# Peptides against a protein of PDB entry 1MQS, part 104

Target 1, 223 residues: chain A of PDB entry 1MQS
Amino acid sequence: ILKMLFLNKDLNNNDNITTITDDIFNQQEIIWKVLILDIKSTATISSVLRVNDLLKAGITVHSLIKQDRSPLPDVPAIYFVSPTKENIDIIVNDLKSDKYSEFYINFTSSLPRNLLEDLAQQVSITGKSDKIKQVYDQYLDFIVTEPELFSLEISNAYLTLNDPKTTEEEITGLCANIADGLFNTVLTINSIPIIRAAKGGPAEIIAEKLGTKLRDFVINTNS

## One batch from the design tools (peptide; made by RFdiffusion4, then SolubleMPNN)

Design b2_p20_1_s4 (from b2_p20_1, 9 letters changed)
Fold by OpenDDE base, seed 4:
Structure b2_p20_1_s4 (fold): chain B 223 residues (1-223), chain A 20 residues (1-20)
Amino acid sequence: as target 1 above (223 residues)
Amino acid sequence: SLVDKLILERSEEALKIIKS
């Protein structure tokens, strides 16, 4: 998250958030930025950072993507939002309206290829692709409650998975979503976990899906 | 990190697609 707030520059220090922000704040001229969030990413940010941390990172203001935001054409914007068509459309609209000077787009999870192409197409029509400086998949689609405890914040996941009325398709879909979230978490932690799951239930499905994703990732990154 | 590298690669690809 901090890396994102500093425009995805390499941060050398494995220090705590406060030390990092203090060091950067003291050593470099602060670049003031606007942070654009959605509801989900707001929760993510709030779980990890304090308002003071945002300020130290040069975030002058943060707003929800769906909120009516005043144009700040001379201020760069960091978008940290879910990879949805809706958010893409809003970003493009902001681009069209010259809402900000530069656009640093960060998605909470991986942007699907089709949406990337859609984004590209829409941006091309605007003729303002030069304003888009970054597009990152941050893999931060989770909430940190404790150092070793996180939540995907999937609504009614437990209920859905344990409701006998839930269809197999629904379970499979949910398991896929959970696996995606876990995958993102693993990537964020930068450590391959030992996956343990109970047999015969959704947990096993999730574990299998996650395992596949991790294997694919390892293969692709080592190739 | 390996993850950082992947993210960077994807970002570069994304930018390339957007700016093409």
Scores: peptide ipSAE 0.180, ipTM 0.776, DockQ to the pose 0.670
Fold by OpenDDE base, seed 2:
Structure b2_p20_1_s4 (fold): chain B 223 residues (1-223), chain A 20 residues (1-20)
Amino acid sequence: as target 1 above (223 residues)
Amino acid sequence: SLVDKLILERSEEALKIIKS
């Protein structure tokens, strides 16, 4: 998260948040930026950072992507939002409107290829692709509640998975989303876990999906 | 790290696609 706030520059990860922010604040020129969030990313940020940390990272203003935001054409913007068509459309609209000087786009999870192509197409039409400075998949779609406990904060996941009225398609889709979130978490912590899941239920499905994703990742990265 | 490499590759690809 801090890396993102500093435009994805290399940071010394051996230091705690306070030390990092203090060092950067004191030693580097602060680039003031606007931070654009959605509901999910707001929760993620809030679970890890304090308001003062944002300030020290050069965040002058933070707003929700769906909120009406005043143009700041001379200020760079960091987007940290879910990879959705809606958010893409809003970003492109902001680009068209010259709402900010530069656009640093960070998605909370991996942007699907089709959406990336859509983004590219829309940006191309605007003729303002030069303002897009970064597009990152941050893999930060989870909330840290404590050092060893996190949540994906998927609304009513337990209820949905345990409701007998829920369709198989819905369960499969939700399990896929959960597996994606867990995969992102695993990548974030840079450690391959031993997966433990209850048998005979959604947890097993999720575990299998996650296992497959991890195996595929290892294979692809070793090639 | 492997993760950093992946993120970087994706970001470069994304920018390339967007700016094409």
Scores: peptide ipSAE 0.172, ipTM 0.770, DockQ to the pose 0.643
Fold by OpenDDE base, seed 1:
Structure b2_p20_1_s4 (fold): chain B 223 residues (1-223), chain A 20 residues (1-20)
Amino acid sequence: as target 1 above (223 residues)
Amino acid sequence: SLVDKLILERSEEALKIIKS
């Protein structure tokens, strides 16, 4: 998260958040930025950072992407939002209106190819592609509730998985979504977990899907 | 890290696509 707030520059990860922000604040001129969030990413940020941390990272203003925002044409903007068509359209609209000076786009999870192409097409039409400086998949779609506990914040997951009226397709879809979230979490913490799941239920399905994703990731990165 | 490299590669590709 801090890396994103510093425009995805390399940071010394051995220090706590306070030490990192203090050191940067004292050693370098702060680049003031606007942080654009959605509901999901707001929860993620709030679970990890304090308001003072944002300020020390150079975030002067933060707002929701769907809110009416005043133009700040001289200020760079960091978008940290879900990879959705709606958010892409809003970003493009902000680009068209010269809402900010530069656009650093960070998605909470992987942007699908079709949406990337849509973004590219819309940006091309605006003729303002030069303002887009970064496009990152951050894989930060989880909430840290405590140091040893995190949540994907998937509404009614337990109820859905245990409802006898839920279809196999719905279960499969939800399990895939959960596995994606867990995969993103693993990538974020940069540690391959030992997966333990109860047998004979959705947890096993999720574990298998996660295992497959991890294996595929390792294979693709080693090739 | 390997993860960082992947993220960077994807970001570069994405940016290239957007700017093409």
Scores: peptide ipSAE 0.208, ipTM 0.792, DockQ to the pose 0.657
Fold by OpenDDE base, seed 3:
Structure b2_p20_1_s4 (fold): chain B 223 residues (1-223), chain A 20 residues (1-20)
Amino acid sequence: as target 1 above (223 residues)
Amino acid sequence: SLVDKLILERSEEALKIIKS
């Protein structure tokens, strides 16, 4: 997250957010930026950063993407929002209206191909593609096939997941437990995997839950 | 890190698509 606030420039690997922000604040000229968020990303930012951290990162104003915002044509904008059609349309509209000088777009999760194509198409029509400086998926959707076989030793997991009498709530709960186990395993290995799962079943649920946990972790560690 | 590399690669590709 902190890297994103500094336009995804390489930052010194210090484990302490405060130390990083202080070092940058003292060593580099602050570029003032606008931070545009949605409800979800606001929660993410607030969980990791303090208000003072935003200021030290050069965030002069932060606003919700759906909120009416005043044009700042000489100020670069950082978008950190969910990858939705609605948000894309708003970003494009902001681009059309020359609301900001530069657009640094960061999605909270991976942008689907269809939405990327839509974004590209709309931007092409505006003729202002040069103002878009970055498009980042801040969270990698990992689909990993493990080369090694291991067991979480969850009792009756297979039976529970495949029993037609098992409720959706029970399945969801079990999937959450499995995801927790996998998450712990990933942390132990100290490597973030690409996650692969069959679609339409418990594996997909587990993959989604694990992905969310990993994304949250990465955000916290990069912050 | 591997993650950073992957993010960078994806971002470059996305930007290329948008600017094409």
Scores: peptide ipSAE 0.169, ipTM 0.748, DockQ to the pose 0.513

Design b2_p20_2_s1 (from b2_p20_2, 10 letters changed)
Fold by OpenDDE base, seed 4:
Structure b2_p20_2_s1 (fold): chain B 223 residues (1-223), chain A 20 residues (1-20)
Amino acid sequence: as target 1 above (223 residues)
Amino acid sequence: SEENYQKILDKYKNIYLDEL
């Protein structure tokens, strides 16, 4: 939870909440954020954190996702909500309305693929995907933060990979293209990445393809 | 170095696949 409140930065988990918040408060500039919760996550947060802890974490205000919330277009928002269609629609509407400057989305439980696809599709349509800085669930660490974000500029990649109408062949082809792009990027930056991908989807396919390309390259360059 | 090469190989052998 604290990690989430600090935009999923690595925190030394061995310290108590107070120590962590005090250290961060003293050492780093506080980024003021809005925390958006649902009923379930409110109970979770309330059980673990005090109001003062939220303030020390830079939470200026917390609200329920279903509540009418005032726009704060210059303030980042952290969502910590259940992975439901309703919540996704609300988040997307908030995005469309420029309710906040940045969106850090954390789902309280696993986000089903269909909902992830829906989120991505809706976000893509808005043209405001750059405002989505993070999407997490309890099992997924997905960080898209600038400047560490790299785009291959492949149009509609997410939609294509997640459209049920897309053929396996089309997915495989696109994954190959993405892997090629990533491979070229790796070569350009002259660093060998650790590849981490979600299992059971296009990300795994891409990771495997990229891994193979990198292995082959390393073997061939060192032979 | 052979050590660096092996480290590189190990990095690419171990793709971390997290369950969705």
Scores: peptide ipSAE 0.006, ipTM 0.314, DockQ to the pose 0.021
Fold by OpenDDE base, seed 1:
Structure b2_p20_2_s1 (fold): chain B 223 residues (1-223), chain A 20 residues (1-20)
Amino acid sequence: as target 1 above (223 residues)
Amino acid sequence: SEENYQKILDKYKNIYLDEL
């Protein structure tokens, strides 16, 4: 949740929420943003964060997605809402209306393929896809269109990793391919990365494989 | 469509999953 509020930037999770918000508030330029919620996500946010925490996270306005909201075309918006057709249609309408400067979309649970396709199609039609900076769901960490984002151009990687019919062998194989791609990218950049990955999923597998490859490479190049 | 899904994934793909 805190990562979302800070546009999915890296946070030091070793501290309590108050300490994290205080540190970030003091150390970084505050980006003021709008937080758009639904009934379910409102309950989630309210259970974890205080109003003061939201303010410290740069949330200047928070509203329900179904409420009439005033346009803030110069202000970025964080959506934290359920993955429903209705919410997608509202987000797309907000996009069409230039209601906000940037759109950071976080779904409270997994976004079904059909809804992702619908979102993609509608956004494509608007011609304003550049305003959508991030799309996350419960299982997808990081869909950021930041300048530092790169693609390995692996077809259907997400689908394969999230399809319950996919075998462990297929997942492992794909993770290996991704790790190889990342390794090659690191070599191209000629910088040793700090690897961060979510625990308990494909990202961890990839991170471990990549870490091993990098360690082996460093050892072999220094020998 | 699969094509539209892939286009979004290609545009927004990230291999790292962050906890909200």
Scores: peptide ipSAE 0.006, ipTM 0.382, DockQ to the pose 0.102; fails the geometry check
Fold by OpenDDE base, seed 5:
Structure b2_p20_2_s1 (fold): chain B 223 residues (1-223), chain A 20 residues (1-20)
Amino acid sequence: as target 1 above (223 residues)
Amino acid sequence: SEENYQKILDKYKNIYLDEL
């Protein structure tokens, strides 16, 4: 995700996100970008990154792909969205309207060949293929289909995690509550999940907490 | 702690962002 936010440039993987973002912030001029998300990718980003992390990555504004967005023709855009026909059509429409200066398209999962061909065809018709700088599949293991989606019914979790006024203690507490909820869900399902979470944000914190809880549980039940 | 949060962020960023 951070790599994506930095236009898929190589980042020093040995440094902490904060260290990386601080180093980038201190060493080079920030390229301000727009981040376009869908509902699924919003959940992914919010689970991994805080608003401050996005700002340090040069994200000036983020919006949902289906929302009415103001044109920013001088600002590059990062799309991080599901590989769907609908999203492709919206991206192409944004391209047609010169909504942004450059388009960095990152799909949350593998783009099927038919959709790739559709994207290519539509882009070719616009004559603006030069504005599309990148097309990536993120291969995020975080693709949850609707049938597999569940809610912990935690009110305002997104707002709490993304409010710059939220304290670290509040975030940590919320992450712990989420991890507890997930743990209880796992116990209810009676299967040990493979935990996949984006690094560098609340999702990682939650994943680590959940992982610890599961390991402890397995050890204690087998002892 | 903020430091722990950052460590966690860094760890998950390294795992998933390295793959991203």
Scores: peptide ipSAE 0.005, ipTM 0.253, DockQ to the pose 0.031; fails the geometry check
Fold by OpenDDE base, seed 2:
Structure b2_p20_2_s1 (fold): chain B 223 residues (1-223), chain A 20 residues (1-20)
Amino acid sequence: as target 1 above (223 residues)
Amino acid sequence: SEENYQKILDKYKNIYLDEL
């Protein structure tokens, strides 16, 4: 099963919010989701999106992460919350409780390595890592396709990718290494992930490289 | 900002889990 790379399309800046949301709404079948926010992210969302925009994005219910939330085990959840230990612990508890069918975690700012490791460790212990579909922060977009968060142990990858002094060649090289690591991981798991990447950044480069490798592999194995 | 809006929209774009 080749899962297509879905690269985030650049939203035409010339379109009004309504047009953009309508385009998103019309392009694909709506998957209804729960949106879980914190106080800070609620303010952020409210400043840029209307309730109708959320509905068009498939958000049926939105709640605060600290609120007592009813389980919706058949509904995927999007978390858009601050990268704090408290929020991570809550997410893990929600995972343990099978509160939702799938977990798409988006942190509102950079996720420190120690918290990422903590999240990974806790999720691994639950045995339900397969429900974690995505983990994103302000700077890193990565899909967690496997229950076990594993590190490629690439030293200073984040710093290198975000340092303005880093050359395009260095970025490309690092992205290639990351893509290779991800490819090897995919092969080990024997599942082809859907890769989503934001456009205009390292994530796109990695996604493209990984996608190419996966396509080539599938073609070669089916031949 | 418009940029923040786009980022949010990108994050909430329909997650098609379609097995191709």
Scores: peptide ipSAE 0.009, ipTM 0.337, DockQ to the pose 0.033; fails the geometry check

Design b2_p20_2_s2 (from b2_p20_2, 9 letters changed)
Fold by OpenDDE base, seed 2:
Structure b2_p20_2_s2 (fold): chain B 223 residues (1-223), chain A 20 residues (1-20)
Amino acid sequence: as target 1 above (223 residues)
Amino acid sequence: SEKSYQKILNKYKNYYLDLL
């Protein structure tokens, strides 16, 4: 939860919540954010964090997703809500209306493929995908880096990577395909990216494969 | 060159470390 409030940055877990919030508060410029919750996530947050903790995390306002919320177009928003069609539609509507400057979406549980596809489709139609900075659930760590969203047009990638029935070989193969696609994209952009990947999942595998490809390419090109 | 890539990688690593 704290990680989410700090935009899913790596936090030193060795300290208690108060120490973490104090350290971050003292060491980093506080980015003031709006926290958008639903009933379930409100209960979760309230059980773990105090109002003062939220303030220290830069949460200036927290509201329910179904409540009428005033536009704060210059303020980033963190959504911590259930993965439902209703919540997705609300988020997309908020995006359409430029309700906030940036959208950091965290789902309280796994996001089904159909809802992910729906979210992606709706966001794509808005032309404002650049405002979606993060989408997280228990299985998906996705960070949209600002400037350009692209698709590798790989069908069922999310399902394949998150289905417990998927074999390691299938995962590895898919990760390789994704890495190839990313590599080709990097070559097209002619810029070496910073690769950020969550540890312990397919993202790490992809990052490693992509890193290897980039290293090999650079070595071969400069040789 | 390998050196250029390593330099970039190191810059990124340092950036991540600075964020931590």
Scores: peptide ipSAE 0.000, ipTM 0.249, DockQ to the pose 0.033; fails the geometry check
Fold by OpenDDE base, seed 3:
Structure b2_p20_2_s2 (fold): chain B 223 residues (1-223), chain A 20 residues (1-20)
Amino acid sequence: as target 1 above (223 residues)
Amino acid sequence: SEKSYQKILNKYKNYYLDLL
């Protein structure tokens, strides 16, 4: 639980909770966070931690996931909730509304594959997957980092690419725009990345376009 | 073993690329 509250960083657990929180508080600048719970996780947290422990862990406020919560767009949020479709939908809605700056999602038990896929799909549709920094359960350990994941913040990209009503021209145009955006980003970073994309879909098209642009650029700069 | 978050995102044909 403490590991979760400190964004799943490794902690030396040789001391009591109070000593650990005090040491961390004294050594590093505290990151203030919101803690989002459900009924089940509230019972779990309450059995182990005191209110003062939460404060020392940087939890400025805690609320139930189903409660009406005020937006804190500059504050990161830790979710510790049951792996249900309802909770996933609420998290996605919070993401859509920019309720928090970053999302650290921890499920109280194993997230079944179908719900993980549902979460991924919904998040992909929002174009805000970069705000989801972590997804954890008892079997999952996902960390989304900037070096590994880049977003162009194109709204409804997934919908456009997967809507049967979308024309091939629209898809091609969108892929070109994405490739251009990525190319510009690569130039800004001043490093040539290794490109990985799923085969047989728009991602491959984008990767090929980007690869071509990068190759052309390298050739032109070396002439 | 469970697929990584990145692999799942790629499966859903999003606009993300793994930059390595």
Scores: peptide ipSAE 0.009, ipTM 0.417, DockQ to the pose 0.030
Fold by OpenDDE base, seed 4:
Structure b2_p20_2_s2 (fold): chain B 223 residues (1-223), chain A 20 residues (1-20)
Amino acid sequence: as target 1 above (223 residues)
Amino acid sequence: SEKSYQKILNKYKNYYLDLL
């Protein structure tokens, strides 16, 4: 997250948030930026960073992507939002309106190819592609509540998975969602987990899906 | 244009993992 706030530049220190922000704040000129979030990413950011941390990272204003935002044409913007068509359209509209000077787009999870193509197409039409400086998949669609503890913030997951009235389709869908979130988490922590799951239930389904995703990722990154 | 489109696709097809 901090790396994103510093425009995805390499951070030299892997220390705690405070140390990193202090070091950067003291050593480098602060580039003031606007941070654009959605509901999900707001929760993610809020779980990891304090307002003071954002300020130290040069975030002068943070707002929701769906909110009416004042133009700041001389200020670069960091978008940290879900990879949705709606968000892409809003970003493109902001680009068209010259709402900000530069656009650093970070998606909370993997951007599907079709959406990337849509973004590219729309941006190409605007003639303002030079204002888009970055497009990244950050894989930060989880909440960090405590050190070494995170939540996918999937409502009623336990109830759904344990309700005998839940359909197989619903279970499978939820398991896929959970696996996606876990996958993103694994990528974020940059550590390959040993997956352990109970047999004969949703946990096994999740484990299998996650394992497949991880294997596919490793294959694709090493190719 | 198609050329611009492809340029953008190539430029911005970045999967960046941010460590917490």
Scores: peptide ipSAE 0.006, ipTM 0.407, DockQ to the pose 0.424; fails the geometry check
Fold by OpenDDE base, seed 1:
Structure b2_p20_2_s2 (fold): chain B 223 residues (1-223), chain A 20 residues (1-20)
Amino acid sequence: as target 1 above (223 residues)
Amino acid sequence: SEKSYQKILNKYKNYYLDLL
């Protein structure tokens, strides 16, 4: 949650909420932003964070997604909402109306492919895809806006990884292919990334495979 | 190129695997 509030930047997980917020508040210019919630996420946030914690994280205003919200075209917005068609439609409408300067979308659970495709389609029609900076869910690490977005152009990768009918062997094979593609991308960019992946799924497998490839590369180049 | 690989190796110390 704190990572989300700081636009998914790395935070030291060993520090308590107060220490993290105080350190950031004291050392860096706080980016003021709006937090948009739904009923479910409001309960989640309220259970973990106090109003003062939100303020220290740069949240100047928080509101429900279904509430009438004033436009703040120069202020970035963080959405933390359920992955529903209704919420997607509202986000797209907010995008169309230039309600905020930037959109950081965090879904409280996994975003089904059909809803991701719907979001992508609607956003493409607006011509304002550049304002969507991040899309996060339980399975998708992130969708970054252009020009930093790239694709390995692997057909049906999402379906294969998330279909319950897919065998473990098929998943492992696809994860290996993805890791190869990512490895090649790393070499092309000539920069070693920080790898982040959700635990317990294909993302973890990919991350581990990529990590192994990078380590092996170092060993082979030093020998 | 060899130079590009060396540059990558120099950055390897900043490589982290952070599983969420």
Scores: peptide ipSAE 0.000, ipTM 0.243, DockQ to the pose 0.033

